# Ledger of designs, part 119: peptides against a protein of PDB entry 5TUV

Target 1, 107 residues: chain A of PDB entry 5TUV
Amino acid sequence: KEVIDRLRYLKAEIEDLELKERELDQQKLWLQQSIKNVMDDSINNRFSYVTHEDICNCFNGDTLLAIQAPSGTQLEVPIPEMGQNGQKKYQINLKSHSGPIHVLLIN
Target 2, 107 residues: chain B of PDB entry 5TUV
Amino acid sequence: AQECQNLEVERQRRLERIKQKQSQLQELILQQIAFKNLVQRNRHAEQQASRPPPPNSVIHLPFIIVNTSKKTVIDCSISNDKFEYLFNFDNTFEIHDDIEVLKRMGM

## One batch from the design tools (peptide; made by RFdiffusion4, then SolubleMPNN)

Design b2_p20_3_s1 (from b2_p20_3, 10 letters changed)
Fold by OpenDDE base, seed 1:
Structure b2_p20_3_s1 (fold): chain B 107 residues (1-107), chain C 107 residues (1-107), chain A 20 residues (1-20)
Amino acid sequence: as target 1 above (107 residues)
Amino acid sequence: as target 2 above (107 residues)
Amino acid sequence: MLTSETAASYRLTHLGLLPV
């Protein structure tokens, strides 16, 4: 009947969607690896930088810190807590395992 | 029928996931294009200048940008090997990764 | 974009900041 036919159609479509989703997952993995390879290329790596002007053009009159760190560096932003004098504390923790971290004050 | 309704819900859920994955894949493609454009720009700029940029005048990828008020007091503790950094702020801040910066640059 | 109020752990990668 109509219900049985609809069920059969839906089941077949869901199977097709499963195949499509797996295809997209594989494409994502391939592209992620491609990006890594492109960025790790010696020539590309040499020119993989932005300038102070680039950063200033992206943001207006606030204080800007540029933090360069190796891939794999861990970033921790804890919940803000009250300080010793009752002032709220905001914090960033950085931990690298493969190289030094470099900080630049932009403005 | 109830089974038909259940499969309709499942179908819609899968369609939404596929849509999200397609969007994420497109973003990755744009990221790779942006990086290649950045490299091309910098290669051309250095050719015109006949030299690389001065040390500490550029920010190498990967990096993050911390944005805070001009009035924010920032304290930084650094490990001996510069592998660990602790930043303390007396006010709120924002963090932007290099991907977002490249987007803002129009790469 | 992340904020000072967003308590979380991240890893800096070639794909930007990713949650741990």
Scores: peptide ipSAE 0.603, ipTM 0.909, DockQ to the pose 0.876
Fold by OpenDDE base, seed 2:
Structure b2_p20_3_s1 (fold): chain B 107 residues (1-107), chain C 107 residues (1-107), chain A 20 residues (1-20)
Amino acid sequence: as target 1 above (107 residues)
Amino acid sequence: as target 2 above (107 residues)
Amino acid sequence: MLTSETAASYRLTHLGLLPV
């Protein structure tokens, strides 16, 4: 009897958890769309930027490249391989489909 | 008994997934808040300055920050339309997206 | 954070870098 009751309880709880998980999935989609809408707003888009100072305050002591690219831009970081000169090659490949890429050297 | 144990394991798995999804939702909310704060900051700053910042003085979202040693040699190949970039580094680098940067900025 | 050793494909989105 105890085992049967436990099974029934667990099955009911799992059903509730399934509903909760679906709810969270929907909320995620909603939030993602909301963020997109907010960022795509003309006024918000106009002011959606950071400054050199902002970046410098976040990082120090290194070379910093700021790369602005349109949404949807592909970023490829291949497996580091040995170059022809015996040195490992570290690469970043960027491919935009909707607009130019802009690069700024911060420091 | 075994069925009961299996359901208990499943229950725990679902609870953990739910917890993870809740955390992800919280992050999305924070991202949206950070973006709104950024926009507000920039609007206020431009109002104070009575002009927008120079075009090449700011980094528009979305962007990434590439961080590498000051000793790192960076070569860049750019397509004519600036839609494709190939960066070659002679040393390791790190990439940070704009979301992480906004977090570091305290937005 | 991604590194030079993180061999993967990503896409820039309004949500940051997402795996392809």
Scores: peptide ipSAE 0.599, ipTM 0.907, DockQ to the pose 0.872
Fold by OpenDDE base, seed 4:
Structure b2_p20_3_s1 (fold): chain B 107 residues (1-107), chain C 107 residues (1-107), chain A 20 residues (1-20)
Amino acid sequence: as target 1 above (107 residues)
Amino acid sequence: as target 2 above (107 residues)
Amino acid sequence: MLTSETAASYRLTHLGLLPV
């Protein structure tokens, strides 16, 4: 019966798709580790920076803060709430665990 | 048949997940390429200049860019060890990570 | 891109900002 054949085909295809999905999961994990290794390399780390010009070319007209922090630094943006002055507060909280945070004013 | 329809739905679900994972993998590949291109650019630039860039003229990875209006008042509280930062803004802001910046740079 | 109105917690990593 055509329906039975279709069922068999679909089941076989789903099994193949399961294998493909697992393959992609492993590739993602591998690539994430690869990126980490490349960035942690001493030579690459030495040259892993952007310039003020780079940032200015990416953004226009506003105040730009560049915040460099160690990997693993926690970033929190709380829900904006009314402050003591009746002004809405917009806030960023940063917490590093491995090193100091550096802030540069770009413009 | 209902079973056939159920399997077709499952097949489509898996195909969509695979598509998403393929896209995510592509993004990771592009991130790694962008980083390598950045390193190569900086190596070449320093070779041409015969010196590294001045301190505080570059932003080392990882970093974030905070973009806000030029009229925004920014207050910053810093811990003694510079491991903790609290930023208060009187207006809205945007945060961009280094991955987005590298994309905007065309890396 | 994150905005001041989006309440969230993130971690800065070698892969950019990732949700906690």
Scores: peptide ipSAE 0.605, ipTM 0.909, DockQ to the pose 0.876
Fold by OpenDDE base, seed 3:
Structure b2_p20_3_s1 (fold): chain B 107 residues (1-107), chain C 107 residues (1-107), chain A 20 residues (1-20)
Amino acid sequence: as target 1 above (107 residues)
Amino acid sequence: as target 2 above (107 residues)
Amino acid sequence: MLTSETAASYRLTHLGLLPV
C-alpha cells in the first residue's frame, strides 16, 4: 500500500535525521572546545582585545561602558522593580571568581 | 494515515532542529574566524607600531558593552577585591557581548 | 543583545554571554 510505503520511507528518513542531529551535536561540542583552546593560547590571548575606536565605531550617541571580566564571570540582570523612592530599578550584578573586573568608560 | 501525518510532523520538526543546529554551528565557525582575524589585526598593528597599546586603551576579551542614554545616571558599587560589581541605572540599558561587537566590526 | 528588561542570569565565556 502507498501509505505503508510512505510510512516506511518516513521512518527511514527520521532515522537518518536522528543520526544527522547527533552528528551536529558532536560537532558543536568539538567546535566549542576548539574555540576555547584557540582563545586560551598564549599568543592569541595576548592579542585578544579591541580598542576604544573599535567600540565607538560599533555604537554611537550613547554612554558606553566596557566591562572586561574573566571567563566564567556571572552576570545577573534582575527584573526591573520599583525602588522605595518610586524610581524603577535597572541593575547589573557581576560576580567574578577568578579575577578582578575592569570597567572602562568609552564615551 | 494518521500515523503518516504524525511522522511527517515529526520529520519536519527534526528538520527544523537540524537547521537550527546547522545555523548555530555556522555562528561558532564565524566566531572562531572573527577571533582569529582580530588576533591577526592586532599582531600586525603592534608590529607596525613597534609597541603594544597602552594598557587602558584596549578591552581584552571576554567583555561586554553596556549601552545606555547619555542622560542615564549610573551608580556602581564595587567590592574591595573588585570581584563584585553592582551597577544601578535610572533608565534602561542594553548589553552586547564581545561576539556581537566582533560582528559589528566586520571581523 | 540583552536589555535591562531581560531578567536572567548569564555567564561570560569564550562563546560570549551564555545563559546560566
Scores: peptide ipSAE 0.604, ipTM 0.909, DockQ to the pose 0.880

Design b2_p20_3_s2 (from b2_p20_3, 9 letters changed)
Fold by OpenDDE base, seed 1:
Order: C-alpha cells, then structure tokens, then sequence
Structure b2_p20_3_s2 (fold): chain B 107 residues (1-107), chain C 107 residues (1-107), chain A 20 residues (1-20)
C-alpha cells in the first residue's frame, strides 16, 4: 500500500542521510587537521599575526585589549556577581599551561 | 500513519543537522583561506619593508580582543610566570576571537 | 562574540574559542 511504500522510501532515505552525515564528519576532521598543520608550519607561524592598525580598523570608540596566548589556554568568564560595595563584578580568568600570556593595550 | 510521521520528523531532524554541518564545514574552509591570506599579506609587507615588524607591535595568533567602554576601569593580576591572568572590570565587556577579527579584516 | 555576562568556560585553539 501507499503507506508501506512511503515507509520503505523514508527508511532508505534516512540510511542515505546517515552516510552523508558520516561523510561530513570525516571531512570536518580532515579539514581541522589541515588547518592545524598549516598554522603549525614554521613559515606560516612566523607570519601569523595582525597589527594594531588591523585591530583598530575592526573596532571603534572603545578600549581594546589584545590578549595573545598559547593554544589550549583556558578562558573563564563567570556570571557577574555583586561585589563588596554592591557593584557587579565582571571578570576574565586566563590560564595557560604551555607558555606565557601577552597583553597589549590597543587604545 | 504514525510511524510514517515519526520517520518524517526524524528525516527532517537529520536534514537540519546535515545543513548545519555543511555550514560549519564552509566556515572552516573560509577560516583556512583567511589565514593563508593573512600570511601572504604579512610576507609581502615584510619584504617591502626589508625587515620584520618591531617587537610588541603585532599580535600573534591565537589571540582574543576584549572590547569595553573608555570609562571602564580595568584591573589585572598576573602570576609570576605570566601563565595566569585575572582581569576585573567595573563594567561590561565583549570578547572576540581571532577568527572573527580576520573576518572583519576581510581576509 | 562573548559577553561579560556569558558565564561560560572556553579554550583558545587554532580554531578560535571553543567551549570546554
């Protein structure tokens, strides 16, 4: 019947979609590894930087801090809580395990 | 039939996941292209200048940009080895990663 | 983009900021 035929069609399509999803997962994995390899290349790594001007061109009218840290650095942004004087506390916690963190005031 | 309806819901869910994964894959491709363009730009710039940029004048990847008001008071506590940083702000802030910055730069 | 009220943990990687 029509319902049985529709069920067969849907089941077959879902199987095809499963294959497609696995293919995309593999492609993502390969691309991520490719990006890592490209960025870790000695020549590319030497030139993997932006300038103060680059940052200033991207943002306007505010104080800008540039924080360079090694890959794997942990970043914590806690939910703001009331401080001792009743003022909300806004925080950034950074923890690196493989090298020092460098901070630049852009403007 | 109910089973047919259930499978159609499942099919739609899988299609949406595939669409999202395709979009994410495209973003990764663009990220790699942006990085390669950045490297090419910097190599060319240093060739023209016949020297590398001065120390502390550039921000090496990976990095983040913290954006806050000019009126925001920022306090920073740093560990001896500079592996840990604690930033305190008396007002709200925004964080942008290097990927977003490269996009804004048009890389 | 992350905000000061996000209340989350991240890891800085070659792929940008990733949730922990």
Amino acid sequence: as target 1 above (107 residues)
Amino acid sequence: as target 2 above (107 residues)
Amino acid sequence: MLTSSEGASYRLTYLGLLPV
Scores: peptide ipSAE 0.590, ipTM 0.910, DockQ to the pose 0.888
Fold by OpenDDE base, seed 2:
Structure b2_p20_3_s2 (fold): chain B 107 residues (1-107), chain C 107 residues (1-107), chain A 20 residues (1-20)
Amino acid sequence: as target 1 above (107 residues)
Amino acid sequence: as target 2 above (107 residues)
Amino acid sequence: MLTSSEGASYRLTYLGLLPV
C-alpha cells in the first residue's frame, strides 16, 4: 500500500512539474522576444552602445579589441592546431551576412 | 520498488531542470534591465553633451571584446566588403560578449 | 567567457554569443 501510494504521489508530482517546465519554456520565449523588441526599437537602438571608457573600466592590463558586428554574425574559434612553424594557431573567424564588421582597438 | 526509485530519480531530474530554467529566466530579466539602463545612461549623457558621441568613439551592440596579452601579435585579414574577418594570434585570448560586459559595467 | 582553446562555433545575437 505504501509503495502504491508513493507511486501515485510521484506520478502526480511529475505531472505538475511537467506543467511547470512548459510554463518556464514559454516564459523564456516571451522574454527573448521582449528583449529583441526592446533592442530593435529605433530609439533604443540609437543609444545601444558602450564607450571606450566603459570597456577600459571592465578590463585592464591587456590588449582589448572591440568587434561590433551585425546580429547573426558567425564566430568561429577553431581548435588550436600546430602551424607550419611549429607554433599553435589561435584564430577567430568572423563572417557577417548582413553588414560590415567594425573593429576598434581599445588599449 | 524499482519503479518508485525510477520515478524519484526522474522527479529529481525535472526539479533540477526547472531550477536551471528559472535561473536562465532571471538572467534574461537582468539582461533586459541592463540594456534599458544602458540606453537611459546614454540618452542622459547625450542630452548633457547636447550632441551624439563621435562615430568611432563608441561600440554599438552587439559586440564582443577580445582580450589578449599586450605581447600578443595580432594579424587580421579583412574581406573587401568587411563582411569577413580572420584574426590570427600568436598567443591565447579570451572573448567576452556584450552581455558579460554590461554585467561588469554594473548596468 | 570564451577561450582560444575551446574550438567552438557561435552566433552573435541580441542575446550575446549563442552556440551554433
Scores: peptide ipSAE 0.592, ipTM 0.908, DockQ to the pose 0.893
Fold by OpenDDE base, seed 4:
Structure b2_p20_3_s2 (fold): chain B 107 residues (1-107), chain C 107 residues (1-107), chain A 20 residues (1-20)
Amino acid sequence: as target 1 above (107 residues)
Amino acid sequence: as target 2 above (107 residues)
Amino acid sequence: MLTSSEGASYRLTYLGLLPV
């Protein structure tokens, strides 16, 4: 009797959880689209930038490169392998499809 | 009973997925808020200065920050259209996206 | 944060870096 009641309770709870999960999935999709819309707005886009000072305040003591690229740009970081000189190769490959890539040396 | 145990496992699995999705949703909300705060900050700053920032003094979204040692030698190969970049480093590096930067900025 | 040793492919988007 108690087991049967527990089973019924669990089944009902699982159904409620399924509904909740679907709700969250829809909310995520909606929010992602909202973010895209906000960032694509002409006024917001005009002011969507950070300064050199902002970056310097976030990082200390190293060489900092800022790489601005269009949305959709592909970034590849290959597994380091031994190069011709016997040195490991650390690489970044960038490929844009819609516009030029811009690089700034911060410090 | 085995059936009860199976359902309890399933319930827990769903609860964990829901928790993860809730966390992801909160992160998206924070991203949107951070972006809006950035835009507001920049709008206010430009209003106070009565001019936009100088060219090449700001980094427009989306961007990434590459952090490496000051001793790291960086070679860059660029395509003629600037759509493709190949960076070679003689040492390790870190990459941070604009979302992380905005977080570090306290936006 | 990504490190030079992770060996991965990403896409830069309005949502930051997303795995391909």
Scores: peptide ipSAE 0.600, ipTM 0.910, DockQ to the pose 0.887
Fold by OpenDDE base, seed 3:
Structure b2_p20_3_s2 (fold): chain B 107 residues (1-107), chain C 107 residues (1-107), chain A 20 residues (1-20)
Amino acid sequence: as target 1 above (107 residues)
Amino acid sequence: as target 2 above (107 residues)
Amino acid sequence: MLTSSEGASYRLTYLGLLPV
């Protein structure tokens, strides 16, 4: 029956797709580790920076804060809530566990 | 027939997931390339200048950029060890990570 | 890009901002 044949075809294709998906998952993990290794390299780390000019070229007209922090630093942006004064609270919470956080005003 | 339809839906769902994963892998590849390009740029620039940039003139990875209106009042509370920061804004803001910045830089 | 209304937690990593 045509339906049976279609079912078999679909099942076989889905199986192939499952294999492909697993392959992609493994590739992702590999690539993530590769990126980490590259960035952890002493020479690469030495030159892993952008300039104020770079940032200014990417953004315009607003106040720009650059926040550098160690990898693994926690960033929390809570849902804005009304403060006691009736004003919405817009906040950024940063917590580092491995080193100090550095803040630069770009413009 | 219903089973066939169910499998077709599943097939399509898997195809979409695979597409998303492929896109994510592509992004990671581009990130790695961008980082390598950044490093090469900086190495070349420092060679030409025959000196490293001033310490406060560059932003080391990883970093984030906070963008807000020039009218926004920003308050910052810092822990003694500078491991914890609390930013308060009286208006909305945007956060961009270093990956996005490198993209905007054309790396 | 994240906004002030995200209401989420992230980690700053070599892969950029990642959800916790």
Scores: peptide ipSAE 0.601, ipTM 0.911, DockQ to the pose 0.889

Design b2_p20_3_s3 (from b2_p20_3, 10 letters changed)
Fold by OpenDDE base, seed 1:
Structure b2_p20_3_s3 (fold): chain B 107 residues (1-107), chain C 107 residues (1-107), chain A 20 residues (1-20)
Amino acid sequence: as target 1 above (107 residues)
Amino acid sequence: as target 2 above (107 residues)
Amino acid sequence: MLTSETGGSYRLTHLGLLPV
């Protein structure tokens, strides 16, 4: 019957799609590791920086803080809540485990 | 017949996931290219200047950019080892990671 | 892009900011 043929076709296609999805998953993992290796390379690491001018060209009109921190640094932004004075609290919490955090005022 | 429809829904769901994964993979490729371009730019610039940039004039990856109004008051508490930072803002702010910055730079 | 209103926990990585 037509329904039986359609079922067979759909099941076969889904199986092919499963294979394709697994292929993409592996490619993603490989590329993520590749990026890490490239960034960890001694020469690349030496030149892995941007300038104040670079940042200023990307943003305008506001105060800009640049926060450099080691990979793995934790960033927490609490949901704003009312403080003791009735003002909402806007906060950033940073925690590094492998090195110091460096803060630069850009403008 | 109902089974056919169920499988068709599943097929479409898988196709959409594959599409999303393909897009994510392309973003990773672009990230790697952007980083390599950044490194090449900086290597060339330092060769032309015949010296590395001053330590406090550049921002090393990884980093984040905090953008807030010029009127925003920012308070910062820092641990002795500079491993922990607490920022308090009296108004709203935005955070951008280095990947977004490199995109804005056209890398 | 993250905002002061969205909240959340993240980690700086070689892939940028990722949710914890």
Scores: peptide ipSAE 0.688, ipTM 0.913, DockQ to the pose 0.882
Fold by OpenDDE base, seed 2:
Structure b2_p20_3_s3 (fold): chain B 107 residues (1-107), chain C 107 residues (1-107), chain A 20 residues (1-20)
Amino acid sequence: as target 1 above (107 residues)
Amino acid sequence: as target 2 above (107 residues)
Amino acid sequence: MLTSETGGSYRLTHLGLLPV
């Protein structure tokens, strides 16, 4: 009887957890859409930027490149491989489909 | 019983997955808040300055920050329309997205 | 955070960098 009761309890709980998980999935989807809507708003978009100072305050001591690109831009970071000169190749490939890419040297 | 144990394992798996999804949801909420705070900050700053910032003085979202040593040699090839960029580095680098930057800014 | 050693394909989105 105890085992049967435990099985019944577990099955019921798992059912509740399934509902909870679906709820969270839906909430995530809605929130993602909300973020997109907020960021795409004309007024918000106008003020959606950071300054050189902001970046410098977050990072120091190294060369910093700021790369602004349209949403949807593809970023490729190849796995480093040895080049013909015996040196590992470290690369970034960017491909935009909707607009130009802008690069700023921060530091 | 084996069935009971199997369900207990499944229950635990689902609980952990739910926990992870809850955490991810919280992160999205924080991202939205950070963005709104950024917009508010910039609006206030421009109001005080009575002018928008110079075009090349700010980095518009979305963006990434590439961090590399000051000794790193960087070569860049750009397409005619500036839709495609190829960066070559002679040393390692790190990439940070705008979400991480906003976190570091304390937004 | 991504590194030069990580490798992979990503897309810039309103949610930051997401794996393709």
Scores: peptide ipSAE 0.686, ipTM 0.912, DockQ to the pose 0.875
Fold by OpenDDE base, seed 3:
Structure b2_p20_3_s3 (fold): chain B 107 residues (1-107), chain C 107 residues (1-107), chain A 20 residues (1-20)
Amino acid sequence: as target 1 above (107 residues)
Amino acid sequence: as target 2 above (107 residues)
Amino acid sequence: MLTSETGGSYRLTHLGLLPV
């Protein structure tokens, strides 16, 4: 009987958790759309940038490339494979469909 | 009862998923806040300077940062319209998106 | 953060890099 009661309790709790999970899913979708709307705003878009200094402060020591591309740009990073010369290939493939890609050397 | 144990496992599984979703939601909120802070910073800076920054001095969102050794040889092939880029590296690299950069900036 | 060893297809979005 105690087991039966526990089962009922667990089932009820799981049902509540399912509702909570769905609520969170909806909130996520709404927030994602909100972020998109905020970023697409003309004023916000105008000021949506970082400086070279900003990047340099975030990273040190190595070569830094900044690649700016339109939203929706495809990025492909192939799994490294041995080339014909016996060297592993490290590659980045970028493909934009809505505008040019810009590359800046930071340091 | 085995059923009770199964439901307890399921309950815990759902609780963990909810926790993860809550964390992801919080991250999205922080992303939105970071973006707004970035916009405010830049807007204020341009007001003080009474001019926008030079076009090549800033990196507009969205962007990625590629980090590699200074010894890494980078080869880049670009399409005529600059819609496609192929980067070849002779060594390993890291890619960071703008979200991570804003976090590192403390936005 | 992605690495040269990660591999995969991604899309640059307003939410950062997202797997496709």
Scores: peptide ipSAE 0.686, ipTM 0.913, DockQ to the pose 0.886
Fold by OpenDDE base, seed 4:
Structure b2_p20_3_s3 (fold): chain B 107 residues (1-107), chain C 107 residues (1-107), chain A 20 residues (1-20)
Amino acid sequence: as target 1 above (107 residues)
Amino acid sequence: as target 2 above (107 residues)
Amino acid sequence: MLTSETGGSYRLTHLGLLPV
């Protein structure tokens, strides 16, 4: 019957899609590891930087802070709340575990 | 008929997940390419200049860019362990990671 | 892109900012 054939077709397709999804999951995992390995390479790490000019070309003329920190550094931005003076607090919290944090004023 | 409809919904759900995963995979590929291009650019530039850039003129990965108004007052406090940073702003700000910056650079 | 109003907890990684 047409309905039975459609059901069989859909079930087979879903099975194929499940295999495809698992394949993509594996590819993502391997690519993430590849990126980590490439970035951790000593030579690549040496040249893993941008310039002030690069940053200025990406953003317009506001104040720009560049914050460099080790991988794994925690960043927290709390939801703005009223401070002691009645002004909303806009805040950034950074916690590094493996090295210093460097701050540069770009513009 | 109801079973057929249920399977069609499931098929569509899986297709959407696969599409999302394919997109995520493509983004990772682009990230890897962008990083490699950055390294190649910097390596070539240093070869031409026959010297590395000045230490305080570059920003190493990973980094974030904080964008705020020129009128924004920024206060920074550092913890005793020197690993924790607190930034206070009297106005709104935006944060951009290095991946976004590389995209804006056209890498 | 992360804004001061949205907030959140993140970690700097080789893959950029990732939510915790």
Scores: peptide ipSAE 0.692, ipTM 0.914, DockQ to the pose 0.879

